# Peptides against a protein of PDB entry 6IDX, part 66

Target 1, 380 residues: chain A of PDB entry 6IDX
Amino acid sequence: KELAKLSADVTFATEFINMDGIIVLTRLVESGTKLLSHYSEMLAFTLTAFLELMDHGIVSWDMVSITFIKQIAGYVSQPMVDVSILQRSLAILESMVLNSQSLYQKIAEEITVGQLISHLQVSNQEIQTYAIALINALFLKAPEDKRQDMANAFAQKHLRSIILNHVIRGNRPIKTEMAHQLYVLQVLTFNLLEERMMTKMDPNDQAQRDIIFELRRIAFDAESDPSNAPGSGTEKRKAMYTKDYKMLGFTNHINPAMDFTQTPPGMLALDNMLYLAKVHQDTYIRIVLENSSREDKHECPFGRSAIELTKMLCEILQVGELPNEGRNDYHPMFFTHDRAFEELFGICIQLLNKTWKEMRATAEDFNKVMQVVREQITRA

## One batch from the design tools (peptide; aimed at target 1 N99 T129 L188)

Design b2_p23_1_s4 (made by RFdiffusion4, then SolubleMPNN; from b2_p23_1, 14 letters changed)
Fold by OpenDDE base, seed 4:
Structure b2_p23_1_s4 (fold): chain B 380 residues (1-380), chain A 23 residues (1-23)
Amino acid sequence: as target 1 above (380 residues)
Amino acid sequence: SELFKRRMALLRKRQEAAAKEAA
């Protein structure tokens, strides 16, 4: 206890470290010797002292043994661990993950997100905060190839639902520390969109062109009685597609793929359109057909609008921004759905289409409509 | 706890640093 208190002092910490004191503490943890009276209390103070000492940044986290890591991970995985030990163990793991890529690799093998979810279901907000902090650390330190797997683990309806129900909608006010960790988690989740936002469409990639063709198919062939086999003429077919792409509201009616070569929003806009078309097909078809049947110059260009809206949403949500230590703002809405960005796009594109109609906008008013829509989204 | 607050303040800085290193 006294050691744990004194370990907060940098002078004491320096002297204690110079005496190999941290090594002694690590060996106490490694021994796992439950034979001592008040072992749990002693261990809690040992872990406190260890954290306080290591927080001075004098000693590298790489000094810890694999046995130490396994013991700490063991305390997090044990269902009947003392709350004080659990809190400190989560804090140690998080610190190990953040400070060392080599420790990240070892810890990622010992701990699953599923084990951390159990610590989110508790009433102790400090434990919940450490659990989210550890998830954030694992996400931050994940290699690029594994970031998508972590994303998929967040997209796992379970983690999102648990955070929403047990943290955000919990019976306790959210502390600033928890709000920050939720903000970080949200930022890291949005950063997964950055790759797609910065990916240019290749106009020569047939698979990408087939997605645009699928958008056309969903909009126009869903109502076409299969009896009108389009006549075999390749030229008539190309002319037909150009008309369809104009009705879809693409800027480049001849080659809509060119509209997705601008980054941002690149391919992310196409992903949003495809999601809308597949998941909210009736809404998509309605928006497209309501504007495609108009000859009154009041057509809302869906394709152009969807691209610019995607870009606007990326700007509003600050997609690609790094986690800032001073920010605590998070959007609870993003914990309500697994594809929350695409759902937000689907809401906002309807808002845009409505606003366009209400303003009696023409193509010349496009930027004014977008400005009004931006104000509406940012005030909601 | 005081420990929790201090730790979380340190973690915020480390998270920002780690994000900058991963970018």
Scores: peptide ipSAE 0.518, ipTM 0.950, DockQ to the pose 0.908
OpenDDE base, seeds 1, 2, 3, 5: peptide ipSAE 0.511, 0.508, 0.507, 0.512; ipTM 0.948, 0.948, 0.947, 0.948; seed 5 fails the geometry check

Design b2_p23_2 (made by RFdiffusion4)
Pose (drawn by RFdiffusion4):
Structure b2_p23_2 (pose): chain A 370 residues (1-223, 234-380), chain P 23 residues (1-23)
Amino acid sequence: KELAKLSADVTFATEFINMDGIIVLTRLVESGTKLLSHYSEMLAFTLTAFLELMDHGIVSWDMVSITFIKQIAGYVSQPMVDVSILQRSLAILESMVLNSQSLYQKIAEEITVGQLISHLQVSNQEIQTYAIALINALFLKAPEDKRQDMANAFAQKHLRSIILNHVIRGNRPIKTEMAHQLYVLQVLTFNLLEERMMTKMDPNDQAQRDIIFELRRIAFDAETEKRKAMYTKDYKMLGFTNHINPAMDFTQTPPGMLALDNMLYLAKVHQDTYIRIVLENSSREDKHECPFGRSAIELTKMLCEILQVGELPNEGRNDYHPMFFTHDRAFEELFGICIQLLNKTWKEMRATAEDFNKVMQVVREQITRA
Amino acid sequence: SAFFERHMALRRKEAARVAEEAK
């Protein structure tokens, strides 16, 4: 108890650390008997002292043994133990992950997505905060080529709805540190879109060109002489600036292939809305048609700007958009809503092609005021 | 509470650092 008190003082901590005092603590956790059942209070003070000592930055986090790591991960992976032990254990794991790629790799193997998510279902806001913090730390440290798989795994176990039901709509008001973790989670989530935003279409890749053909087919085949007239104009009546080679329009980064993903999502998941928008504007040879392809690409870019896809998380922000915690595909759903808004605003302005940038500005103002 | 605040403040800085490095 006394050690937990004094270890926050650097003057004391240095003296204790210079006698390998941290090893006394790690050895106790590695091999001490009946720690959770008979000595949980002692164990809580031990973990408090350990974290306080490590927070002085005198020694590397890489000094910790695999045995110590496994024991701490064990306290998190178990059907919940004492709250004080769990809180410190989650905190130790977060610190290990943030401070070492090697420790991240070992910890990622010792804890499951389901075990971490289950700790969000406790009524204690600090346990919830550390759980989200550990999840954020795993995302921050995951290799670029593994982060998407991790996101899918957490999504399949309902991380989003659990956060919505147990944190955002929970009884206890969200305090500043929890709000910060939600902000970081949202930033990391949006940043999963960044690679596709910056990926150019290969116009010479037939498979990618066939995606655009399929987009056009879904809409034009819902319309016969009128259908024929639409196809004679290649992709003009689908609204692409490059009428003959729309794949070239997707070389603009941002938004790149993310725009294509959004269009395909709208066409497949919301086929009636996609067909309505395209057919209201595919036979319009007055200058008043709203160009779908050009509008979708620019809207995708605008949403990326508004939502700050690609921005790094920082210390100073605690903001988040709660509606993104209400749908697994909230970004794509937002695209669909905003493309309908864009078409409504276009008609309200009796807009022509020359008005394209003005309409996009009004849409930007509409979204950002909402 | 005091431990939680100190710990969370420090982890905030580390997380920002890790994010900059990862970029």

Design b2_p23_2_s1 (made by RFdiffusion4, then SolubleMPNN; from b2_p23_2, 12 letters changed)
Fold by OpenDDE base, seed 2:
Structure b2_p23_2_s1 (fold): chain B 380 residues (1-380), chain A 23 residues (1-23)
Amino acid sequence: as target 1 above (380 residues)
Amino acid sequence: SEFFERRSKKQRKLQEEVAKEAA
């Protein structure tokens, strides 16, 4: 206890480390010797002293043995561990992961996100906080090839739902530290959109062009009796498609693929449009047809609007931003759905279409409508 | 605890530094 208190002092820490004191503490953990009276309390103070000493940055985290790592991981994976030991063990693992790629690799083998989910289902917010902090650390240190797997593990409806129900919707106020860890987790999740946001459409990729064609099909052929198979020649078909792409509100009516070559928002806009068309088909068709049937200059160009809205949402949500130490602002909405960005897009595109109508906008008012919509989204 | 409160700022900074290195 006194050692843990004194270990906060850098002078004491330096002297104690020079006396191999930290090695003694690690050996106490490694031994696993439960024979001592008040073992749990002693261990909690040992782990506290260890953390305080290591937090001075005098000793590399790589000094720890594999036995030490396994003991700490054991305290996180084993049921019925004392809360004080568990909290310190989670904090140690977080620090190990953050400070060492070698320790990350070892810990990633010993600890699963599934084991950490159990620590989110508790009434102790400090345990929940350090469980999320460790998830964030594992996410940050994951190699690029595994980041998508971590993303998928987060997108695992279970982790998201547990965070939503046990953390965000818990019967207690969220402390600043928990809010920060939720913010970090959200930032890391939004950064998964960055790849798509920065991916240019290849106008020569037939599979990508087929998605645009599918948007046309869903909007215009879903109501057309399949008996009107356009048996008319290739030129009439091409002219028909140009008309359809104009009605869809693409800027490039001849080759809509060109509208997705600009990054941001690149392919992410097409992903949002396709999601809307497939998941919210009635809403999509309504928005497109309400504007395509207008003979007046008050048509809302869906394609252009969807692209610019996607870009705007990326700007508002700061997609690609790195987590900031001072921020704690998170959006609970993004924990409500696995495709929360696309759902937000679907809400916002309806808001845009409504705002366009209310303003009696023309194509010349486009930027003004977008500004009003931005203000509406940022105030919500 | 007072210990974890003192540590939180250092950990946030470390997390930000690691994020910068991973970008």
Scores: peptide ipSAE 0.511, ipTM 0.944, DockQ to the pose 0.834
OpenDDE base, seeds 1, 3, 4, 5: peptide ipSAE 0.507, 0.507, 0.505, 0.503; ipTM 0.943, 0.942, 0.942, 0.941

Design b2_p23_2_s2 (made by RFdiffusion4, then SolubleMPNN; from b2_p23_2, 13 letters changed)
Fold by OpenDDE base, seed 5:
Structure b2_p23_2_s2 (fold): chain B 380 residues (1-380), chain A 23 residues (1-23)
Amino acid sequence: as target 1 above (380 residues)
Amino acid sequence: SELFKRRSKLLRKRQEEVAKEAA
C-alpha cells in the first residue's frame, strides 16, 4: 500500500527501479501464489505500484515476461476476479499494447475482444473505460488485416450495441475519460474507411460498372412497367445511358466510372451511393428524380454532390488521422447504426439537396453550397 | 480508484490545453 503510493513520486520511483524493485513486483505476479493471507489486496497494490512505476517511462515495457503477460491476461479473462485486480490488469494490458508491438502480438493471442466486451456489461464505469481503452489500444496497434477482422460486422455490432446500452444509455453521466475512449473508438473505426477512400475505381472493372448501372436502374427503371423493354439498338441504348448518367448528376456523363478515379473519396463515394439506393431507396429515387426532371438550371447534380460530400465527410471526420489525446467529442450516431458513415451520408445528402433548393443554386454555386453544408454539418 | 483519478486529471488537463490552443 505504501509502496503503491510512493511509486507515484519520480524520485522514489527512480531509486526503487535502481534497486530492481520492478523485477520483484513482476515476479510476485508471475508466481501466481494464492497462499498468502490478503492475496487480492496485496496483488492489487502490487499491480498499482507496477503501473505507477512504469508510468514514469524509466523502464521499457519490453522487460515483462510472457508469464507476466499471461497472468495479467488471465485476470482479465477469468470471470471471478476482484474488480480492483481487473481494473489494474486492464490498465496494464492497455499500456503494454500501446508501448510495445511485441507485447501487442502476445496479448492479442491471450485475449479476445469478446472477453473485453463482457467487462462493458458492468455498472462500474472505470472497468468499462479500461475495457474500451484496451479495445482501442488493440485496434490502434493491430495490423491492417487484423483491424479488419476486429471490424467484422458481428463484433462491431455487438460492441456498439453493448456500448450504447450499458455506457451511453446508462444511468450515470459519461465521465471525460469514457468520452475520450468513445471518441478514440469512433476515430479508429472511421479510419477503416481510408482504404476505400483511397481506392480508385477501375473503369474496366465490369462489377464496379454494374454498380453504377444499378444506381441508374434503381432511379429510372424501378417504377417503369417491364413492358417497355427498350427494343432499340445498342447505340440508342448507349445514348439513353448517357442521358441517364447526366440526370444522375455525374460529371462524366459518358463514363461515370471516371468520377470515381479521384482519391479521395474514390470508391467510398460509390459505396455511399449504393447504400443510399438500396437501404433508403425512396429517398434516393426522390432526390434523383426531383433534380432530373428540372429544366430551370437549378438541378442539384446528385453524382457530383455525393462524391464531394463523401470527401467533405472524410475531411470533417479526419479519416486517416490518429486520435487526439486531448479530445473527447464523439457522435452518438456512431453507436446507433451499423453503417454509421453511410447513414450520416444519407442525412447529409438530404441536407445538401435541401440547402441547394433553399439557395436556388446553379452548378456555378456548387462550391458555395458545399461550404454552407460544411458549416451546417460541423455545427450539428 | 486513485490511479483512475490521476489519469482522469491528466486527460482533463490535456483537454484544457487543446481547448486553449483552439481558442
Scores: peptide ipSAE 0.259, ipTM 0.850, DockQ to the pose 0.183
OpenDDE base, seeds 1, 2, 3, 4: peptide ipSAE 0.253, 0.023, 0.025, 0.022; ipTM 0.821, 0.623, 0.645, 0.627; seed 3 fails the geometry check

Design b2_p23_2_s3 (made by RFdiffusion4, then SolubleMPNN; from b2_p23_2, 11 letters changed)
Fold by OpenDDE base, seed 4:
Structure b2_p23_2_s3 (fold): chain B 380 residues (1-380), chain A 23 residues (1-23)
Amino acid sequence: as target 1 above (380 residues)
Amino acid sequence: SSFFERQFAKQRKLQEEVAKEAA
């Protein structure tokens, strides 16, 4: 207990570390010897002292043994551990993951996100906070492949549901520390969009061109009786497609793929458009056909609008930026849906289309409409 | 509540209504 208090002092910490005191603490944890009558309390203070000593940055986190890591991970994975030990163990693991990629790899083998989710199903907000903090650390330090797997896994749906139900909709006010961890998780989740945001469309990739063709098909062929597929020559078909791509509001009517070569938002805009067209087909068709039937120069260019809106949403949500310290602004809505970004796009594209009409905008007013829409989106 | 929260809540209600009409 006294050691735990003194370990916060840098002078004491330096002297204690120079005496190999931290090695003694690690060995106490590694031994797992429950022989003492006050073992749990002593262990809690040992872990506190260890954290405080390591927080001075004098000793590398890589000094810890695999046995130590397994012992700490054991305290997190076992269901009947003292709350005080659990809390310190979560904090130690978080610090290990954040400070060492080698330790991250070892910890990621010993602990699952599923085990950490169980610590969210408690009434103790401090335990919940440290559990989310460790999840965030694991997510932040994960390789891109593993991050994507973590995000797509059933575990992520479950994680969002548990956070929503047990943290956000909990009967207790959310403390600043928890709000920060929710913010961090939100930012890390949006950063999964960065790859697609920075992916240029390849105009020569037939599969990518087929997506644009599918957007055209959904908009225009869904209402056309399949009987009037005119067997008309290849040239008439190309001319028809150019007209269709103009009606879709692409900037490049001849080759819409060129509109997706700009990064940001690259392919992410196409993903949003395809999601809208497939999941909200009626909304998509309505937006496209309403604007395609206009001859009054007040048509809202859907393709261009979708691209610029995707870019704007990425800017507003700070996609690709690391979480900032001291921020605690999270949006509960992003925990309510698996495809929350695409759903947000679907809401905002309708807002854009409405705003365009209300302003009686023309193509020359495009930037003004986008500014008004940005203000509407960002206004508290 | 942010503009986003209000719009997302409206969209969820609309989806729930559509899902109830389709059931």
Scores: peptide ipSAE 0.034, ipTM 0.590, DockQ to the pose 0.017
OpenDDE base, seeds 1, 2, 3, 5: peptide ipSAE 0.025, 0.026, 0.026, 0.025; ipTM 0.584, 0.577, 0.575, 0.576

Design b2_p23_2_s4 (made by RFdiffusion4, then SolubleMPNN; from b2_p23_2, 12 letters changed)
Fold by OpenDDE base, seed 2:
Structure b2_p23_2_s4 (fold): chain B 380 residues (1-380), chain A 23 residues (1-23)
Amino acid sequence: as target 1 above (380 residues)
Amino acid sequence: SDFFQRRSKLQRKRMEEVAREAA
């Protein structure tokens, strides 16, 4: 206990480390010897002293043995561990993951996200906070190939739902540290959109062009009786498609693929449009047809609007920005759905279409409408 | 506890550093 308190002092820590004191603490953990009276309390103080000493940055985290890592991971994975030990063990693992890629690899082998989810289903917010902190650390240190798997693990309806129900909707105030960890998790989740946001459409990629064609099909052929035989000549079809792409509100009516060559928002805009068209088909068709049937120059160009809205949402949500130590602002909405960005897009595109109508906007008013919509989104 | 409150700032900074290194 006194050692744990004194370990906060850098002078004491330096001298204690010079006397190999930290090695003694690690050996106490490594031994796993439960024979001591008040073992749990002694272990909690040992882990506290260890953390305080290591937090001075005098000793590399790589000094720890594999046995030590396994003991700490054991305290996180074993049932009925003392809360004080568990909290310190989570904090140690977080620090290990953040400070060493080698330790990350070892810890990622010993601990599953599933084990960490169990620590979210508790009444102790400090345990929940350090469980999320460890998830965030693992996410940050994951190789790019595994980041999507971790994202998918976060998109595992279970982790998201547990955070929503047991953390965000818990019967207790969210503390600043928890709010920060939720913010970090949200930022890391949004950064998964960055790749798509920065991916240019290839106008020559037939598979990508087929998505645009599918948007046209969903908007216009879903109501057309299949009886109009595809027999009109290739030129009439091209002219027909140009008209359809104009009605869809693309800027480039001849080759809509060109509208997705600008990054941001690149292919992310097309992903949002396709999601809207498939998941919210009635809303999509309504928005497109309400504007395509207008001849009064008050048409809201859906394609252009969807692209610019996607870009705006990326700006508002700061997609691609790194987590900031001082921020604690998170959006509970993003924990309510697996595809929360696309759902937000679907809400905002309806808001845009409504605002366009209310303003009696023309194509010349486009930027004014977008500014009003931005203000509406940022105030909500 | 006072211990965890003191560590919070350090861990946030380290997280931000790691995020910069991983970008």
Scores: peptide ipSAE 0.452, ipTM 0.933, DockQ to the pose 0.840
OpenDDE base, seeds 1, 3, 4, 5: peptide ipSAE 0.449, 0.442, 0.450, 0.450; ipTM 0.932, 0.930, 0.932, 0.932

Design b2_p23_3 (made by RFdiffusion4)
Pose (drawn by RFdiffusion4):
Structure b2_p23_3 (pose): chain A 370 residues (1-223, 234-380), chain P 23 residues (1-23)
Amino acid sequence: KELAKLSADVTFATEFINMDGIIVLTRLVESGTKLLSHYSEMLAFTLTAFLELMDHGIVSWDMVSITFIKQIAGYVSQPMVDVSILQRSLAILESMVLNSQSLYQKIAEEITVGQLISHLQVSNQEIQTYAIALINALFLKAPEDKRQDMANAFAQKHLRSIILNHVIRGNRPIKTEMAHQLYVLQVLTFNLLEERMMTKMDPNDQAQRDIIFELRRIAFDAETEKRKAMYTKDYKMLGFTNHINPAMDFTQTPPGMLALDNMLYLAKVHQDTYIRIVLENSSREDKHECPFGRSAIELTKMLCEILQVGELPNEGRNDYHPMFFTHDRAFEELFGICIQLLNKTWKEMRATAEDFNKVMQVVREQITRA
Amino acid sequence: AKETEWEEVARMMNERAIRWRRE
């Protein structure tokens, strides 16, 4: 108890650390008996002292043994133990992950997505905060080529709806540190879109060109003389600036292939809305048609700007858009809603092709005021 | 460069967590 008190003082901590005092603590956790059952209070003070000593930055986090790591991960992976032990255990794991790629790799193997998510279902906001913090730390430290798989795994176990039901709509008001973790989670989530945003279409890749052909087919085949007239104009009546080679329009980065993904999502998941928008504007040879392809690409770019896809998380922000915690595919759903808004605003302005940038500005103002 | 930026974020998050624990 006394060690937990004094370890926050750097003057004391240095003395104790210079006698390998941290090893006394790690050895106790590694091999001490009945710690959770008979000595939980002692164990809580031990973990408090350990974290306080490590927070002075005198020694590397890489000093910790695999045995110590496994024991701490064990306290998190178990059907919940004492709240004080769990809080400190989650905090120790977060610090290990943030401070070492090697520790991240070992910890990622010792804890499951389900175990971490289950700690969000406790009524204690600090436990919830550290659980989200550990999840954020795993995302921050995951190799670029593994982060997407981790996101899918957390999504399949319902991380989003658990956060919505147990944190955002929970009884306890969200305090500043929890709000910060939600902000970080949202930033990391949006940043999963960044690679596709910056990926150019290869116009010479037939498989990618066939995606555009399929987009056009879904809409034009919903319309016979009128259908033929649409196809004679290649992709003009689908609204692409490059009428003959629309794949070239997807070399603009941002939004790149993310725009294609959004269009395909709208066509497949919301086929009626996609057909309505395209057919209302595919036979219009007055200058008043709303160009779908050009509008979708620019809207995708605008949404990426508004939502700050690619921005790094920082210390100063605690903001988040709660509606993104209500749908697994909220970004794509937002695209669909905004493309309908864009078409409504276009008609309200009796807009022509020359008005394209003005309409996009009004849409930007509509979205950002909402 | 990108990896360094993510390391700086990890450090910032760790420093924030330490300050929070000291509260």

Design b2_p23_3_s1 (made by RFdiffusion4, then SolubleMPNN; from b2_p23_3, 13 letters changed)
Fold by OpenDDE base, seed 3:
Structure b2_p23_3_s1 (fold): chain B 380 residues (1-380), chain A 23 residues (1-23)
Amino acid sequence: as target 1 above (380 residues)
Amino acid sequence: MKAEKLEEVAKAQLERQIKQRRK
């Protein structure tokens, strides 16, 4: 207790470190010896003193042994650990991850997504905050190629719904720090969309073209007996597709793939359209057919609208921007669905289609409609 | 660029946590 208090003083910390005092603290943790009277209290103060000493930045975090890491990870994995020990252990793991890429690798092997999520299912907001902070640290230090896999692993364990139910809808007011960590988690998760947002469609890639063809099929052939696909010549089929792509509201009716060559939003717009068409098929078909049957110049161009809306949502949600210190503006909607961006797109495209009708818009009013929709989205 | 910026965010998070423990 006294050591933990004195460890906050830089002069004491320097002297204690010079006396190898930090090595003694690490060995106490490594021993795992539960035979001492008041073990839990002693361990909590040991971990506090260790963390306060390390926070001076005098000693490298790489000095810790694999045995020490396993003991700390062990405290995080135990179901009946003392809350004070758990809190300090989560803070130590976070500090290890943030300070050292080598420690990140070791910790990522020792801790499971399920263990981290279990600490969100408690009533203690401080434990919940440290668990989210550790998740954020792991995302920050993860290699770019592994970051999506980590996000998928959290989604498979229902991270977002657990946060929604146990943190956001909890009986306690959200503290500023929890709000900040939720904001950081949101930003880091939206940044996974950046690759797709910056990916240009290759108009020569047949697999990507087949997605556009699938959008056409879902809109126009969903009730059509596949037997009546007119086996007539390639030109009639191409001319038919050009008409269908016009009805879908693409700017380039001949080659809709060209509409996805602009970045942002690139392929992310096509992903949103395909998600809408597959997951919300009735909504998709309704929006397309309501506009495809109009000859009054008041048709809402779905393809163009979907692309520009995706770009607008990326701008509003700051996709590709990193989290800023002092911000705490998280969106509860982000935690309602694992595909929250695509679901938000599905809500906003319906809002756009409604706003277009209400304004009696034409193609010349497109930018005005988009401005009104932007204001509606940013006020919600 | 992106990796360097992520490292800046990681440092800022660390500094934030240190400041919170000192309160």
Scores: peptide ipSAE 0.568, ipTM 0.944, DockQ to the pose 0.838
OpenDDE base, seeds 1, 2, 4, 5: peptide ipSAE 0.527, 0.528, 0.530, 0.529; ipTM 0.935, 0.935, 0.936, 0.936

Design b2_p23_3_s2 (made by RFdiffusion4, then SolubleMPNN; from b2_p23_3, 13 letters changed)
Fold by OpenDDE base, seed 3:
Structure b2_p23_3_s2 (fold): chain B 380 residues (1-380), chain A 23 residues (1-23)
Amino acid sequence: as target 1 above (380 residues)
Amino acid sequence: SREEKLEEVAQAQLKRAIQQRRK
C-alpha cells in the first residue's frame, strides 16, 4: 500500500527502479504463490505499484516475461477474481498492448474474445470500461489484415448486443470515460468499412457484375422460374437488362458497374444494396417496383440514390476518420445490430424514398432531396 | 501513413489511460 502510493512519485520510482524493485514486483506476480496471508490485497497493491512505476516510462514494457503475461491473462480469465486485481490486470494488458507490438502478439494469443466479453456482462462500469479500452487497444494494434477477423469474432460473440444491454441500458449513468471508449470502438468499427468504401468496382470482374445481376433478379424475377430465362439471343437479353437497369435507377443503364467506379462510396454502396435485397427483400422489391412502374418523371432512381446515400452516410459517420481525444458522442443505434451500417442504410433509403414522394421530386430535384434527407438523418 | 496515425491514436489512448489512473 505504501509502495503503491510512493510509486506515483517520480523520484521514488527512479530510485526503486534503480534498485531492481520492479523486477521484484514482476517475480511476485510470476510466482503465483497463493500461500501468503492477504494474498489478494498484496497482489492488488503489487499490480498497482507495478502500473504506477511503469507509467513513468522509465522502463520498457518489453522487459516483462511471458510468465508474467500469462499470469495477468490468467487473472482476466478467472471467473472469481477480485475486482481490484481484475481492474489492474485489464489496465496492465491495455498498457502492454499499446506500448509494444510484440506484447500485443503474445496477449492476442493468450486472451480470448469470450473472456473480454464476459467482463462486459458485469454491473461494474469500471470493469466494463477497462474491457472496452482493452478491446480498443487490440483493434488499434492489430495488423490491418487481422482487424476484420477480430471484429467478426466479436460479432459472433454478440459484443454489440452485450454492450447495449449491460452497458448502455445499464442502471447506471454512463461516465465520460465509458462514453469515450464506446465512441472509439464505434469509430474503429466504422473504419473497417473504409476498404470497401475506397474499392472501385472492376467493370470486367464477372463476380462483381453477377451481384448487379442478382439485384435485378431479386427485383424483377423473384417469382419467375430461373428456367424460363429465354435462351434467346445475347442482344435481346442485353437490351432487356438495359431496361431493367434503367428501372433500377442506375445512371449507366448499359453498364451499371460504372456507377460503382467512383470512390467513395465504391463497392460499399453495392454491399448495402445487396444486403437490402437479401435481408430486407420485401422492402427492396417494394422500393424498386414502386418507382419502376412510374412513367410520370417522379420515379426515385434507386441505384443512384443508394450510391449517394451510402456516400452521405460515410460522410455523416466519418468513415475512415480516426478517433479524436475528448469526444464521447457514440450512437446507441450502432450497438443494436452487428450490421448496423447496412441496417442504417436500409432505414435511410426508405426515408429517402418517402421524402422523394413527399417532395414530388424529379431527377432535377435529386440534390435538394439529398440535402433534406441529410438534415433528417443528422437530427435523428 | 494510416498505420502511423493509428499509432498516434494508440499513444493518445495510452496517455489517457495513465491520466485516468492518476485521478
Scores: peptide ipSAE 0.625, ipTM 0.962, DockQ to the pose 0.844
OpenDDE base, seeds 1, 2, 4, 5: peptide ipSAE 0.602, 0.618, 0.585, 0.602; ipTM 0.960, 0.961, 0.957, 0.959

